# Peptides against a protein of PDB entry 4IGA: the designs that were tried, part 117

Target 1, 116 residues: chain A of PDB entry 4IGA
Amino acid sequence: KRVLIVDDAAFMRMMLKDIITKAGYEVAGEATNGREAVEKYKELKPDIVTMDITMPEMNGIDAIKEIMKIDPNAKIIVCSAMGQQAMVIEAIKAGAKDFIVKPFQPSRVVEALNKV

## One batch from the design tools (peptide; made by RFdiffusion4, then SolubleMPNN)

Design b1_p29_7_s2 (from b1_p29_7 with T1S A8E E12R H16F)
Fold by OpenDDE base, seed 5:
Structure b1_p29_7_s2 (fold): chain B 116 residues (1-116), chain A 29 residues (1-29)
Amino acid sequence: as target 1 above (116 residues)
Amino acid sequence: SVEEKAKEVIKRDAEFGNEKAKETLKEFE
């Protein structure tokens, strides 16, 4: 399966890329903000998306909503430092399948990839 | 429900030893 990695932090994208590839998944591509995420989703048609929330241009919640309009069956895993109850609820309401609070363990990401 | 699903995914994080997730989980209880 192919994964689109969305995060404005280069180090986080690198970390996720390492986890994803070691888990046997392919990295379809990367996006650095919500606008790029939507564009890349259209272009690459990934199987799974890892989605940051706090990003410039377009935040992750809005990106989730736009991707769900494109593909109601999209499989989106949120990875965010903004792990408050209200944010988790908003992400799930928007269509996310999982929510991983930063900082996270690689095994938690792998489990999410396998189950989504 | 959305709230139940939200609680479930946070519970997973907490079970993996995520301290921030443990704090968030308390908000659901």
Scores: peptide ipSAE 0.787, ipTM 0.968, DockQ to the pose 0.941
Fold by OpenDDE base, seed 1:
Structure b1_p29_7_s2 (fold): chain B 116 residues (1-116), chain A 29 residues (1-29)
Amino acid sequence: as target 1 above (116 residues)
Amino acid sequence: SVEEKAKEVIKRDAEFGNEKAKETLKEFE
């Protein structure tokens, strides 16, 4: 399966790329904000998306909503430091299938990839 | 429901030893 990695932090994208690749998945591409995420989703048609929340240009919640308009069957895993109850509820309401609070263990990301 | 699904995914984090997720999980209880 192919994964689109969305995070404004280059270090975080590198970390996720390593985890995803070692778990046997392919990295379809990367995006640094919600607007790029939507465009990359259209272009690459990935099987799974890892989605940050706090990003410039367009936040992750809005990006989830836009991607769900493009593909109602999109498989989106949120990875965010913003792990408050209200944020988790908003992400699930928008269409996310999972929510991983930063900092996370690699095994939790792998579990999410396998289950989504 | 949305709330039940939200609780479920946070519970997964907590089970993996995520301390922040454990704190959030308490909000659902």
Scores: peptide ipSAE 0.783, ipTM 0.967, DockQ to the pose 0.945
Fold by OpenDDE base, seed 3:
Structure b1_p29_7_s2 (fold): chain B 116 residues (1-116), chain A 29 residues (1-29)
Amino acid sequence: as target 1 above (116 residues)
Amino acid sequence: SVEEKAKEVIKRDAEFGNEKAKETLKEFE
């Protein structure tokens, strides 16, 4: 399966790329904000998306909503430092399938990839 | 429900030893 990695932090994208590839998944591409995420989703049609929340231009919640309009069957895993109850609920309402609070263990990401 | 699903995914984080997730999980109780 192919994964689109969305995070404004280059270090985080690199970390996720390492986890994803070592787990046997392919990285479809990367996005640095929500607007780019929506564009890349349309272009690449990935199987899974890892989605940050706090990003410039367009935040992750709005990106989830837009991607779900494009593909109601999108498999989106949120990965965010913003782990408050309200944020988790909002992400699930938007259409996310999972929510991983930063900092995370690589095994938690792998579990999410395998389960989504 | 959305709330139950939200609780479920946070519970997973907590089970992996995520302290922030454990704190959030308490809000669902």
Scores: peptide ipSAE 0.783, ipTM 0.967, DockQ to the pose 0.908
Fold by OpenDDE base, seed 4:
Structure b1_p29_7_s2 (fold): chain B 116 residues (1-116), chain A 29 residues (1-29)
Amino acid sequence: as target 1 above (116 residues)
Amino acid sequence: SVEEKAKEVIKRDAEFGNEKAKETLKEFE
Protein backbone atom coordinates (compact mmCIF):
# COMPACT_ATOMS: atom_id res chain seq x y z
CA LYS B 1 0.00 0.00 0.00
CA ARG B 2 1.07 3.57 -0.74
CA VAL B 3 0.99 6.34 1.87
CA LEU B 4 0.81 10.12 1.46
CA ILE B 5 2.52 11.86 4.39
CA VAL B 6 1.13 15.29 5.33
CA ASP B 7 2.90 17.42 7.96
CA ASP B 8 4.37 20.92 7.92
CA ALA B 9 7.35 19.75 9.99
CA ALA B 10 10.17 18.22 7.94
CA PHE B 11 11.42 16.20 10.90
CA MET B 12 7.98 14.68 11.42
CA ARG B 13 7.67 13.74 7.75
CA MET B 14 11.07 12.11 7.98
CA MET B 15 10.07 10.19 11.10
CA LEU B 16 6.83 8.98 9.53
CA LYS B 17 8.63 8.02 6.32
CA ASP B 18 11.00 5.84 8.31
CA ILE B 19 8.16 4.16 10.22
CA ILE B 20 6.06 3.64 7.10
CA THR B 21 8.84 2.17 4.97
CA LYS B 22 10.14 -0.11 7.73
CA ALA B 23 6.59 -1.41 8.14
CA GLY B 24 6.60 -2.50 4.49
CA TYR B 25 4.55 0.35 3.02
CA GLU B 26 5.54 2.62 0.15
CA VAL B 27 5.64 6.40 0.51
CA ALA B 28 3.57 7.80 -2.36
CA GLY B 29 4.63 11.36 -1.61
CA GLU B 30 4.72 14.20 0.90
CA ALA B 31 2.75 17.39 1.51
CA THR B 32 3.61 20.31 3.79
CA ASN B 33 0.14 21.84 4.16
CA GLY B 34 -3.51 21.01 3.60
CA ARG B 35 -3.71 22.52 0.13
CA GLU B 36 -0.71 20.51 -1.04
CA ALA B 37 -2.28 17.44 0.55
CA VAL B 38 -5.43 17.83 -1.52
CA GLU B 39 -3.48 18.31 -4.74
CA LYS B 40 -1.16 15.39 -4.00
CA TYR B 41 -4.12 13.16 -3.21
CA LYS B 42 -5.63 13.93 -6.63
CA GLU B 43 -2.32 13.29 -8.35
CA LEU B 44 -1.07 10.23 -6.49
CA LYS B 45 -4.29 8.52 -5.38
CA PRO B 46 -2.60 7.01 -2.32
CA ASP B 47 -4.12 4.16 -0.36
CA ILE B 48 -3.56 5.84 3.01
CA VAL B 49 -2.94 9.40 4.24
CA THR B 50 -1.22 10.44 7.47
CA MET B 51 -2.57 13.91 8.27
CA ASP B 52 -1.29 16.63 10.58
CA ILE B 53 -3.83 19.17 11.88
CA THR B 54 -1.91 22.37 12.57
CA MET B 55 -0.59 23.56 9.21
CA PRO B 56 -0.38 26.83 7.29
CA GLU B 57 -2.45 27.55 4.15
CA MET B 58 -5.01 24.87 5.02
CA ASN B 59 -5.35 22.95 8.28
CA GLY B 60 -5.76 19.19 8.51
CA ILE B 61 -9.48 19.23 9.28
CA ASP B 62 -10.24 21.17 6.10
CA ALA B 63 -7.85 18.97 4.14
CA ILE B 64 -9.70 15.86 5.35
CA LYS B 65 -13.01 17.36 4.23
CA GLU B 66 -11.65 18.21 0.78
CA ILE B 67 -10.05 14.80 0.31
CA MET B 68 -13.30 13.11 1.31
CA LYS B 69 -15.03 15.05 -1.48
CA ILE B 70 -12.48 13.64 -3.93
CA ASP B 71 -12.62 10.12 -2.51
CA PRO B 72 -15.32 9.21 0.02
CA ASN B 73 -13.40 6.00 0.70
CA ALA B 74 -10.16 7.76 1.62
CA LYS B 75 -8.28 6.20 4.53
CA ILE B 76 -6.95 9.06 6.64
CA ILE B 77 -4.98 8.64 9.86
CA VAL B 78 -4.59 11.86 11.83
CA CYS B 79 -1.28 12.38 13.63
CA SER B 80 -1.43 15.50 15.79
CA ALA B 81 -0.25 17.09 19.02
CA MET B 82 -3.78 18.50 19.37
CA GLY B 83 -5.30 15.51 21.10
CA GLN B 84 -8.14 17.24 22.96
CA GLN B 85 -11.58 15.62 22.91
CA ALA B 86 -13.12 18.30 20.72
CA MET B 87 -10.37 18.00 18.10
CA VAL B 88 -10.58 14.22 17.96
CA ILE B 89 -14.34 14.40 17.51
CA GLU B 90 -13.94 17.03 14.80
CA ALA B 91 -11.41 14.90 12.90
CA ILE B 92 -13.60 11.80 13.05
CA LYS B 93 -16.63 13.84 11.99
CA ALA B 94 -14.63 15.12 9.00
CA GLY B 95 -13.92 11.55 7.94
CA ALA B 96 -10.68 10.43 9.61
CA LYS B 97 -10.42 6.72 10.34
CA ASP B 98 -7.94 7.03 13.21
CA PHE B 99 -6.32 9.64 15.44
CA ILE B 100 -2.82 9.34 16.88
CA VAL B 101 -1.75 11.89 19.48
CA LYS B 102 1.82 13.18 19.31
CA PRO B 103 4.26 12.19 20.62
CA PHE B 104 3.54 8.63 19.53
CA GLN B 105 5.19 5.25 19.51
CA PRO B 106 6.11 3.86 16.09
CA SER B 107 4.14 0.70 16.87
CA ARG B 108 0.95 2.77 17.22
CA VAL B 109 1.43 4.15 13.71
CA VAL B 110 2.09 0.68 12.33
CA GLU B 111 -1.07 -0.66 13.95
CA ALA B 112 -3.07 2.20 12.43
CA LEU B 113 -1.61 1.53 8.97
CA ASN B 114 -2.48 -2.14 9.22
CA LYS B 115 -6.02 -1.52 10.46
CA VAL B 116 -7.42 1.11 8.10
CA SER A 1 -21.57 7.44 16.59
CA VAL A 2 -18.85 10.01 15.99
CA GLU A 3 -18.23 10.36 19.71
CA GLU A 4 -17.98 6.62 20.22
CA LYS A 5 -15.49 6.32 17.36
CA ALA A 6 -13.49 9.23 18.76
CA LYS A 7 -13.38 7.55 22.16
CA GLU A 8 -12.30 4.30 20.52
CA VAL A 9 -9.29 5.74 18.71
CA ILE A 10 -8.14 7.70 21.77
CA LYS A 11 -8.49 4.56 23.87
CA ARG A 12 -6.11 2.84 21.45
CA ASP A 13 -3.53 5.57 22.04
CA ALA A 14 -3.99 5.28 25.79
CA GLU A 15 -3.46 1.53 25.64
CA PHE A 16 -0.13 2.16 23.91
CA GLY A 17 0.93 4.23 26.92
CA ASN A 18 0.24 7.68 25.49
CA GLU A 19 -0.14 9.96 28.51
CA LYS A 20 -1.86 12.74 26.58
CA ALA A 21 -4.35 10.25 25.21
CA LYS A 22 -5.03 8.99 28.74
CA GLU A 23 -5.88 12.53 29.79
CA THR A 24 -8.18 12.97 26.80
CA LEU A 25 -9.86 9.65 27.48
CA LYS A 26 -10.99 10.97 30.87
CA GLU A 27 -13.01 13.61 29.04
CA PHE A 28 -15.01 10.86 27.37
CA GLU A 29 -15.93 9.26 30.70
Scores: peptide ipSAE 0.788, ipTM 0.968, DockQ to the pose 0.946

Design b1_p29_7_s3 (from b1_p29_7, 11 letters changed)
Fold by OpenDDE base, seed 3:
Structure b1_p29_7_s3 (fold): chain B 116 residues (1-116), chain A 29 residues (1-29)
Amino acid sequence: as target 1 above (116 residues)
Amino acid sequence: SVEERAKEVVAKDAAYGNEKAQKTLEEFE
């Protein structure tokens, strides 16, 4: 399966890329904000999306909503330092399938990829 | 429900030893 990695932090994208590839998944591409995420989703048609929340241009919640309009069957895993109850609820409401609070264990990401 | 799903995903992180997730999990109780 192919994964689109969305995070405004280059080091985080690199970290996720390492985890994803070592787990046997393919990286479809990367996005640095929610606007790019929506564009890349249309372009790449990935199987899975890892989605940050706090990003410039467009935040992750709005990106989830827009992607779900494009593909109601989108498989989106949130990966964010914003792990408060309200944020998790908002992400799930928007259509996220999972929510990983930073900092995370690589195995937690792998579990999410396998089960989404 | 949304809250049930939210609690579930947070509980996963808590089980992995995530302190922030553990605190959030307690808010669902």
Scores: peptide ipSAE 0.745, ipTM 0.961, DockQ to the pose 0.907
Fold by OpenDDE base, seed 1:
Structure b1_p29_7_s3 (fold): chain B 116 residues (1-116), chain A 29 residues (1-29)
Amino acid sequence: as target 1 above (116 residues)
Amino acid sequence: SVEERAKEVVAKDAAYGNEKAQKTLEEFE
């Protein structure tokens, strides 16, 4: 399966890329904000998206909503430091399949990839 | 429900020992 990695932090994208590839998945591409995420989703048609929430230009919640318009069956795993109840609820309501609170263990990400 | 699903995903993180997730999970209880 191919994964689109969305996070405004280069370090985090690198970390996720390492986890994803070591788990046997392919990285379809990367996006640094929600607008890019939507564009890349259209272009790359990834199987899975890892989605940050707090990003410039367009936040992850809005990006989830836009991606769900493109593909109602999109498989989006949120990875965010903003793990408050309200945020998790909003992400799930928007269409996310999972929500991983930063900081995370690699195994948690792998489990999410396998089960989404 | 959305709230139930939200609780479930947070519970996963809590099970991994995520302290922030544990605090959030408690808000669902």
Scores: peptide ipSAE 0.744, ipTM 0.961, DockQ to the pose 0.919
Fold by OpenDDE base, seed 2:
Structure b1_p29_7_s3 (fold): chain B 116 residues (1-116), chain A 29 residues (1-29)
Amino acid sequence: as target 1 above (116 residues)
Amino acid sequence: SVEERAKEVVAKDAAYGNEKAQKTLEEFE
């Protein structure tokens, strides 16, 4: 399966790429904000998306909503430091299949990829 | 429900030893 990695931090994208690749998944591409995420989703048609929340241009919640409008079957895993109850609820309400609070264990990400 | 699903994913992180997730989980209790 192919994964689109969305995070405004280059270091975080690199970390996720390493975890995803070692787990046997392919990286479809990367996006640095919500607007790019929506554009890349249309272009790459990934099987799974890892989505950050706090990003410039467009935040992750809005990106999830836009992607879900395009593809109601999108498989989105949120990865964010914003792990407050309200934020998790909003992400799930928007359509996210899972929510991983940073900092995370690599095995937690792998489990999410396998279960989504 | 949305809230129940939210609680489930947070509980999963808490089980991995995530302290922030544990605090959030307590908000659901």
Scores: peptide ipSAE 0.754, ipTM 0.963, DockQ to the pose 0.897
Fold by OpenDDE base, seed 4:
Structure b1_p29_7_s3 (fold): chain B 116 residues (1-116), chain A 29 residues (1-29)
Amino acid sequence: as target 1 above (116 residues)
Amino acid sequence: SVEERAKEVVAKDAAYGNEKAQKTLEEFE
């Protein structure tokens, strides 16, 4: 399966890319903000998206909503330091299948990828 | 429900030893 990695932090994208590839998944591409995420989703049609929340241009919640309009069956895993109750609820309401609070263990990401 | 699903995913993080997630989980209880 192919994964689109969305995070404004280059280091985090690199970390996720390493985890994803070592777990046997393919990285479809990367996006640095929610606007790019929506564009890349249309272009690449990935199987799974890892989605940050706090990003410039467009935040992750709005990106989830836009992607769900494009593909109601989108499989989106949020990965964010913003793990407050309200944020988790909003992400799930928007259509996210999972929510991983940073900092995370690689195995938590792999489990999410396998189960989404 | 949305709230139950939100609680479930946070609980997973808490089980992995995430302290922030544990605090959030307690807000659902």
Scores: peptide ipSAE 0.745, ipTM 0.962, DockQ to the pose 0.907

Design b1_p29_7_s4 (from b1_p29_7, 8 letters changed)
Fold by OpenDDE base, seed 3:
Structure b1_p29_7_s4 (fold): chain B 116 residues (1-116), chain A 29 residues (1-29)
Amino acid sequence: as target 1 above (116 residues)
Amino acid sequence: SVEEKAKEVVEKDAKYGNEKAQETLKEFE
């Protein structure tokens, strides 16, 4: 399966890329903000998306909503430092299948990838 | 429900020892 990695932090994208590839998944591409994520989703049609929340241009919640308009069956895993109840609820309401609070263990990400 | 699903995913993080998630989980209870 192919994964689109969305995070404004280069280090985080690298970390996720390492986890994803070691788990046997392919990285379809990367996006640095929500607007880019939406465009990359259209272009790449990935199987799974890892989605940050706090990003410039367009935040992750809005990106989830836009992607779900494109593909109601999109498989989106949120990875965010913003782990408050309200944020988790908002992400799930928007269509996210999972929510991983930073900092995370690689095994948590792998479980999410396998179960989404 | 959305709230039940939200609680479920936070529970997963809490099980992995995420302290922030453990704190958030208390809000669901």
Scores: peptide ipSAE 0.733, ipTM 0.958, DockQ to the pose 0.911
Fold by OpenDDE base, seed 1:
Structure b1_p29_7_s4 (fold): chain B 116 residues (1-116), chain A 29 residues (1-29)
Amino acid sequence: as target 1 above (116 residues)
Amino acid sequence: SVEEKAKEVVEKDAKYGNEKAQETLKEFE
């Protein structure tokens, strides 16, 4: 399966790429904000998306909503430092299948990838 | 429900020892 990685932090994208590839998944591409994520989703048609929340241009919640309009069957895993109850609920309402709170263990990401 | 799903997500993260997830779990309690 192919994964689109969305995060404004280069370090986080690199870390997720390492976890994803080591787990036997392919990286479809990367996006640095929500607007780019929507465009990359259309272009690459990934099987799974890892989505940050706090990003410039367009935040992760809005990106989830736009992607779900394009593909109601999109498999989106949120990965964010904003683990507040309200944010988790908002992400799930938007269509996210899982929500991983930063900091995280690699095994948590792998479990999420395997289950969505 | 959305709330039930949120609780399940936070509980999973808590099992993995994620600090922010523990804080969120307490908010649901």
Scores: peptide ipSAE 0.098, ipTM 0.658, DockQ to the pose 0.918; fails the geometry check
Fold by OpenDDE base, seed 4:
Structure b1_p29_7_s4 (fold): chain B 116 residues (1-116), chain A 29 residues (1-29)
Amino acid sequence: as target 1 above (116 residues)
Amino acid sequence: SVEEKAKEVVEKDAKYGNEKAQETLKEFE
């Protein structure tokens, strides 16, 4: 399966790329904000998306909503430092399949990838 | 070592935060 990685932090994208590839998944591409994420989703048609929340231009919640309009079957895993209950609920309502809080263990990311 | 202690802290934080988020997630599954 191919994964689109969305995070404004280069280090985080690198970390996720390493975890994803070591787990046997392919990285379809990367996006640095929600607007780019929507564009890349259309272009790359990934199987899975990892989605940050706090990003410039467009936040992750809005990006989830836009992607779900394009593809109601999108498989989106949120990966965010904002792990409070209200944010988790908001992400789920937007269409997210899972929510990973930063910091995380690599095994948690792999678990999420395997379950969606 | 300092490195080992730092790893333990990160692991504990990761576990706690993710457990809380998953509890919320399960309420909507």
Scores: peptide ipSAE 0.379, ipTM 0.764, DockQ to the pose 0.071
Fold by OpenDDE base, seed 5:
Structure b1_p29_7_s4 (fold): chain B 116 residues (1-116), chain A 29 residues (1-29)
Amino acid sequence: as target 1 above (116 residues)
Amino acid sequence: SVEEKAKEVVEKDAKYGNEKAQETLKEFE
């Protein structure tokens, strides 16, 4: 399966790339904000998306909503430091299948990838 | 429900020892 990694932090994208590849998944591509995420989703048609929330240009919640419009079957895993109840609920309402609170263990990400 | 699913995903993080998730989980109780 192919994964689109969305995070404005280069170090976080690198970390996720390492986890994803070691888990036997392929990295379809990367995006640094929500607008790029939507564009890359259309271009790459990934199987799974890891989605940050706090990003410039377009935040992760709005990106989830836009992706769900183009693909109601999208498999989106949120990875965010904003783990408050309200944010988790908003992400799930938008269509996210999982929500991982930063900082995370690699095994938590792998479990999410396998179950989404 | 959305709230139930939200609680479930937070519970997963809490099980992995995520302190932030543990705090968030208290909001669901």
Scores: peptide ipSAE 0.742, ipTM 0.960, DockQ to the pose 0.905

Design b1_p29_8_s1 (from b1_p29_8, 11 letters changed)
Fold by OpenDDE base, seed 4:
Structure b1_p29_8_s1 (fold): chain B 116 residues (1-116), chain A 29 residues (1-29)
Amino acid sequence: as target 1 above (116 residues)
Amino acid sequence: MEEERRRREKEIEERNEEVRKLVEELLKE
C-alpha cells in the first residue's frame, strides 16, 4: 500500500517516511500543507494518508473534508499534537479513520496503518 | 536511560488512551 505523508515539518515527514518504509509500505509522496495534500491526493491516488492537523495555507481538518469530497473511501490517519483532542474529534467527524498523537512510537504508526 | 525511556513510553500511551476514549465515545453517539 502507498502512503501520502502530510506534515509541514520536514523532520516529521522524514520520521514517518522511515517508519512507513520499514513497516513494508510505500511512500506515494509528501505534502507540506492542506492544499498540497488535496492536490497530491488527486495526483497520486494513495491508499493511505497521514495528515497533520496544524499546517499553513490549509489545516488538516479542511484537507480531510476536501479529500473526502474527492474520495469518500479515503483512508486518513490524523496526526495530532498534544492538547488537540478537540481537533482529533473534528477530524474523525470529517472522515478520518484513525489518529496518532505526537510524539508517537513507531509501533503506534504501524498499528494505525494496519487498521485502516 | 531505560527508566526515562519507559516513562516517555508510558506518557505517550496515556495520551493515546485519552484520545482513544474520546473517539470511542464519539463513535457510540
Scores: peptide ipSAE 0.157, ipTM 0.664, DockQ to the pose 0.589
Fold by OpenDDE base, seed 2:
Structure b1_p29_8_s1 (fold): chain B 116 residues (1-116), chain A 29 residues (1-29)
Amino acid sequence: as target 1 above (116 residues)
Amino acid sequence: MEEERRRREKEIEERNEEVRKLVEELLKE
């Protein structure tokens, strides 16, 4: 399966790329904000998206909503430092399938990838 | 140092487990 990694932080994208590839997944591409995420989703048609919330241009919640408009079957895993219950509810309501709080263990990401 | 690392790892796991449980409940609705 191919994963689109969405995070404004280069180090986080690198970390996720390492985890994803070691787990036997392919990285379809990377995006640095929500607008780029929507564009890359259309272009790459990934099987899974890892989505940050706090990003410039377009936040992760809006990106989830836009991706769900173009593909209602999108498999989006949120990966964010904003682990408040309200944010989790909002992300799931928007269409996300899981929510990982930063910081995280690599095993949690692998579990999420395998479940969606 | 190892005890502090183990404590941090446990705190990370516990936080994510709480959120995971919430997600599971939300997806059942």
Scores: peptide ipSAE 0.706, ipTM 0.920, DockQ to the pose 0.982
Fold by OpenDDE base, seed 3:
Structure b1_p29_8_s1 (fold): chain B 116 residues (1-116), chain A 29 residues (1-29)
Amino acid sequence: as target 1 above (116 residues)
Amino acid sequence: MEEERRRREKEIEERNEEVRKLVEELLKE
């Protein structure tokens, strides 16, 4: 399966890329904000998306909503430092299938990838 | 040093487990 990685932090994208690749998944591409995420989703048609919340231009919640309009079957895993219950509820209501709080263990990401 | 690392790893796991449980509850609705 192919994964689109969405995070404004280059370090986080690199970390996720390493985890995803070592877990036997392919990286479809990367996006640095919610607008790029929507564009890359259309272009690459990934099987899974890892989505940050706090991004410039367009936040992750809005990106989830836009991707779900394009593909109601999208498999989106949130990966964010904002682990507040209200944010988790908002992300799941928007259409996300899982929520990973930063910092995380690599095994938590692999578990999420395998479940969606 | 090792005990502090183990405590931090446990705190990370516990925080993510709490969120995971909330997600599971929400997806059942």
Scores: peptide ipSAE 0.704, ipTM 0.919, DockQ to the pose 0.984
Fold by OpenDDE base, seed 1:
Structure b1_p29_8_s1 (fold): chain B 116 residues (1-116), chain A 29 residues (1-29)
Amino acid sequence: as target 1 above (116 residues)
Amino acid sequence: MEEERRRREKEIEERNEEVRKLVEELLKE
């Protein structure tokens, strides 16, 4: 399965890329913002999306909503920071299938990838 | 070092479980 990684932090994208590839998944591509995420989803048609929803200047929830309009069967795993329980709830309401709380363990990422 | 790692792992697990419970409650509505 192919994964689109969405996060504004280059380090976070690198960490996720390492975990995803070691778990036997392919990285379809990367996006650094929600607008790019939507466009990359259309272009790459990934099987799974990891979506940062805690970016200060970006609404990850809106990106989820737009992706769900493109593909109602989209498999989105949200990545949230500590204290962002409300945003996780909103992401699930928007159509996200699972969540990961930062900081995370590699095993938790793999669990989420395997579940969706 | 091992104790600090175990503590961090436990804290991560507890956070994930807290959010999981909230999501589960939401999905039951």
Scores: peptide ipSAE 0.160, ipTM 0.665, DockQ to the pose 0.551; fails the geometry check

Design b1_p29_8_s3 (from b1_p29_8, 10 letters changed)
Fold by OpenDDE base, seed 2:
Structure b1_p29_8_s3 (fold): chain B 116 residues (1-116), chain A 29 residues (1-29)
Amino acid sequence: as target 1 above (116 residues)
Amino acid sequence: MEEERAKELEEIRKRNEEVEKLVEKLLEE
């Protein structure tokens, strides 16, 4: 399966890429904001998306909504900071399938990937 | 060093579980 990694932080994208590849998944590509995430989803047609919530240009919630318009079967895992419970709930309502709380353990990421 | 890292990872796990449980409860309401 191919994963689109969405996060404005380069370090976070690198960390996720390492975890994803070691788990046997392929990285389809990367996006640094919600607008780019929507564009890359159309272009790359990934199987799974890891989606940061707090990003410039377009936040993760809006990106989820737009991606779900394109593909109602999209598999989106949100990555949220501690204390962002309301945002996680909103992401789930928007169509996200699972969530990961930052900071996370690699095993939690793998668990989410395998679940969706 | 290994023991310190293990403790750190355990703390991260516990924090994540606490938030996850809270979110699950909220979604069930």
Scores: peptide ipSAE 0.070, ipTM 0.584, DockQ to the pose 0.456
Fold by OpenDDE base, seed 5:
Structure b1_p29_8_s3 (fold): chain B 116 residues (1-116), chain A 29 residues (1-29)
Amino acid sequence: as target 1 above (116 residues)
Amino acid sequence: MEEERAKELEEIRKRNEEVEKLVEKLLEE
């Protein structure tokens, strides 16, 4: 399966890329903000998306909503430092299938990838 | 150092476990 990685932090994208590839998944591409994520989703048609929340241009919640309009069957895993209940609820209601809080263990990401 | 690392990992696990439980509850609604 192919994964689109969305995070404004280069370090985080690198970390996720390492985890994803070591787990046997292919990286479809990367996005650095929510607007880019939506465009990359259309272009690359990934099987799975890892989505940050706090990003410039467009936040992750809005990106989830826009992607779900394009593909109601999109598989989106949120990965964010904002693990408050309200944010989790908002992300899941927007269409996300899972929510991983930063900092995280690599195994948690792998579990999420395998489950969606 | 090992004890400190163990505590850090446990805190990470607990934080994510709480969110996992919430996600499961929400997806079942």
Scores: peptide ipSAE 0.610, ipTM 0.889, DockQ to the pose 0.953
Fold by OpenDDE base, seed 1:
Order: sequence, then C-alpha cells, then structure tokens
Structure b1_p29_8_s3 (fold): chain B 116 residues (1-116), chain A 29 residues (1-29)
Amino acid sequence: as target 1 above (116 residues)
Amino acid sequence: MEEERAKELEEIRKRNEEVEKLVEKLLEE
C-alpha cells in the first residue's frame, strides 16, 4: 500500500518515511501543509494518509474534510501532539480512521497502518 | 539507559491508551 505523509516538519516526514518503508509500505509522496495534502491526494491517489493536525499554517482537520469530500473512503491516520486530545476527537469526527500521538513508537505507527 | 527508555515507552503507551478510550466513548455516542 502507498502512503501520503503530511507534516510541516521535515524531520517528522523523514522519521515517518523511514518507519513506513521499513514496515513494507511505499511512500506515495509528501505534503507540508493541508492545501498541498489535498492536491497531492488527488494527484497520487494514495491508499493511506498520515495527517499532522498540529500544523501551524493550515488546519489539518480542514484538510481531512476536503479529502473526505473527494474520497469518502479515504484512510486517514491523524498525527497529533500530546495535549491535543480535543483535536484528535474532532479529526475522528471529520472521518479519520485512526490516530498517532507524538512522541510515538514505531510499532504504534505500524499498528495504525495495518489497522486501516 | 535501558530502564529509562523502557519507562519512556511505557509513558507513550499510556498516552495512546488514554486517547483510545476517549475515541471509543465518542464513537459510542
């Protein structure tokens, strides 16, 4: 399966890319903000999206909503910072299938990928 | 060093479980 990685932090994208590839998944591409995520989703048609919802620029929840409009069957895993429980809940309401809390264990990422 | 890492991993696990419970409650509404 192919994964679109969305995070404004280059380091986080790199970390997720390493975990995802070692787990046997393919990285479809990367996005650095919500607008780019929506465009990349349309372009790449990934099987799974990891979505940072703590991005300072564009609201990650808005990106989820837009992707769900494009593809109601989208498999989105939200990635949130500690203390953002309310945002995780809102992301799930918006259609996200699973979540990852930062800082995370690689095994937790793999578990989320396998679940969706 | 190993014990400190194990403690950190356990804390991460607990945080994940807390969020899972919240999500489960939400989905039951």
Scores: peptide ipSAE 0.107, ipTM 0.623, DockQ to the pose 0.547
Fold by OpenDDE base, seed 4:
Parts: sequence; structure tokens; C-alpha cells
Structure b1_p29_8_s3 (fold): chain B 116 residues (1-116), chain A 29 residues (1-29)
Amino acid sequence: as target 1 above (116 residues)
Amino acid sequence: MEEERAKELEEIRKRNEEVEKLVEKLLEE
């Protein structure tokens, strides 16, 4: 399966890429903001999306809503910071299939990938 | 260092578990 990684932090994208590839998944591509995420989803048609919803400049929930409008069967795993439980709930309501709380253990990422 | 790392991992686990419980409750509604 192919994964689109969405996060404004280069370090976080790197970390996720390492975990995803070691878990046997392919990285379809990367996006650095919600708008780019929607564009890349259309372009790459990934099987799974990891979506940062705690980006300081953009709300990743909007990207989730747009992707779900394009593909109601999209498999989106939301990534959130500690203390952002409300945003996780909103993301789930928007159609996200699972979530990961930052900082996270690699095993939690793998579990989410395998579940969706 | 092992003790410190163990505590960190436990905190991460607890945070994820807390959110999981909230999501489960939401999905049950």
C-alpha cells in the first residue's frame, strides 16, 4: 500500500517515512500543508494518508473534509499533538479512520497503518 | 536512562489510550 505523508515539519515527515517504509509500505509522496495534501491526493491516489492536524498555519481538518469529498473511502490517519483531543474528535467526525498522538511510538503508527 | 525512557514510553501510551477512549465513546453515540 502507498502512503501520502502530510506534515509541515520536515523532521516529522522524515520520521514517518522511516517508520512507513520499514513496516513494508510505500511512500506515495509528501505534502507540507492541507492544500498540497488535497492536490497530492488527487495526483497520487494514495491508499493511506497520514494527516497532521496541528499544523500552526493550517487546519488539517479542512484537508480531511476535502479529501473525503473527493473520495469517501479515503483512509486517513490523523496526527495530533498532546492536548488536542477536541481536534482529534473533529477529525474523526470529518471521516478520519484512526489517529496518532504526538509524540508517538513507531508501533502505534504501524498499528494504524495495518488497521485502516 | 532506562528508567527515564520507560516513564516516557508509559506517558506516550497513556496519552494515546486516553484519546482512544474518547473516540470509542464518540463512535458509540
Scores: peptide ipSAE 0.083, ipTM 0.588, DockQ to the pose 0.604

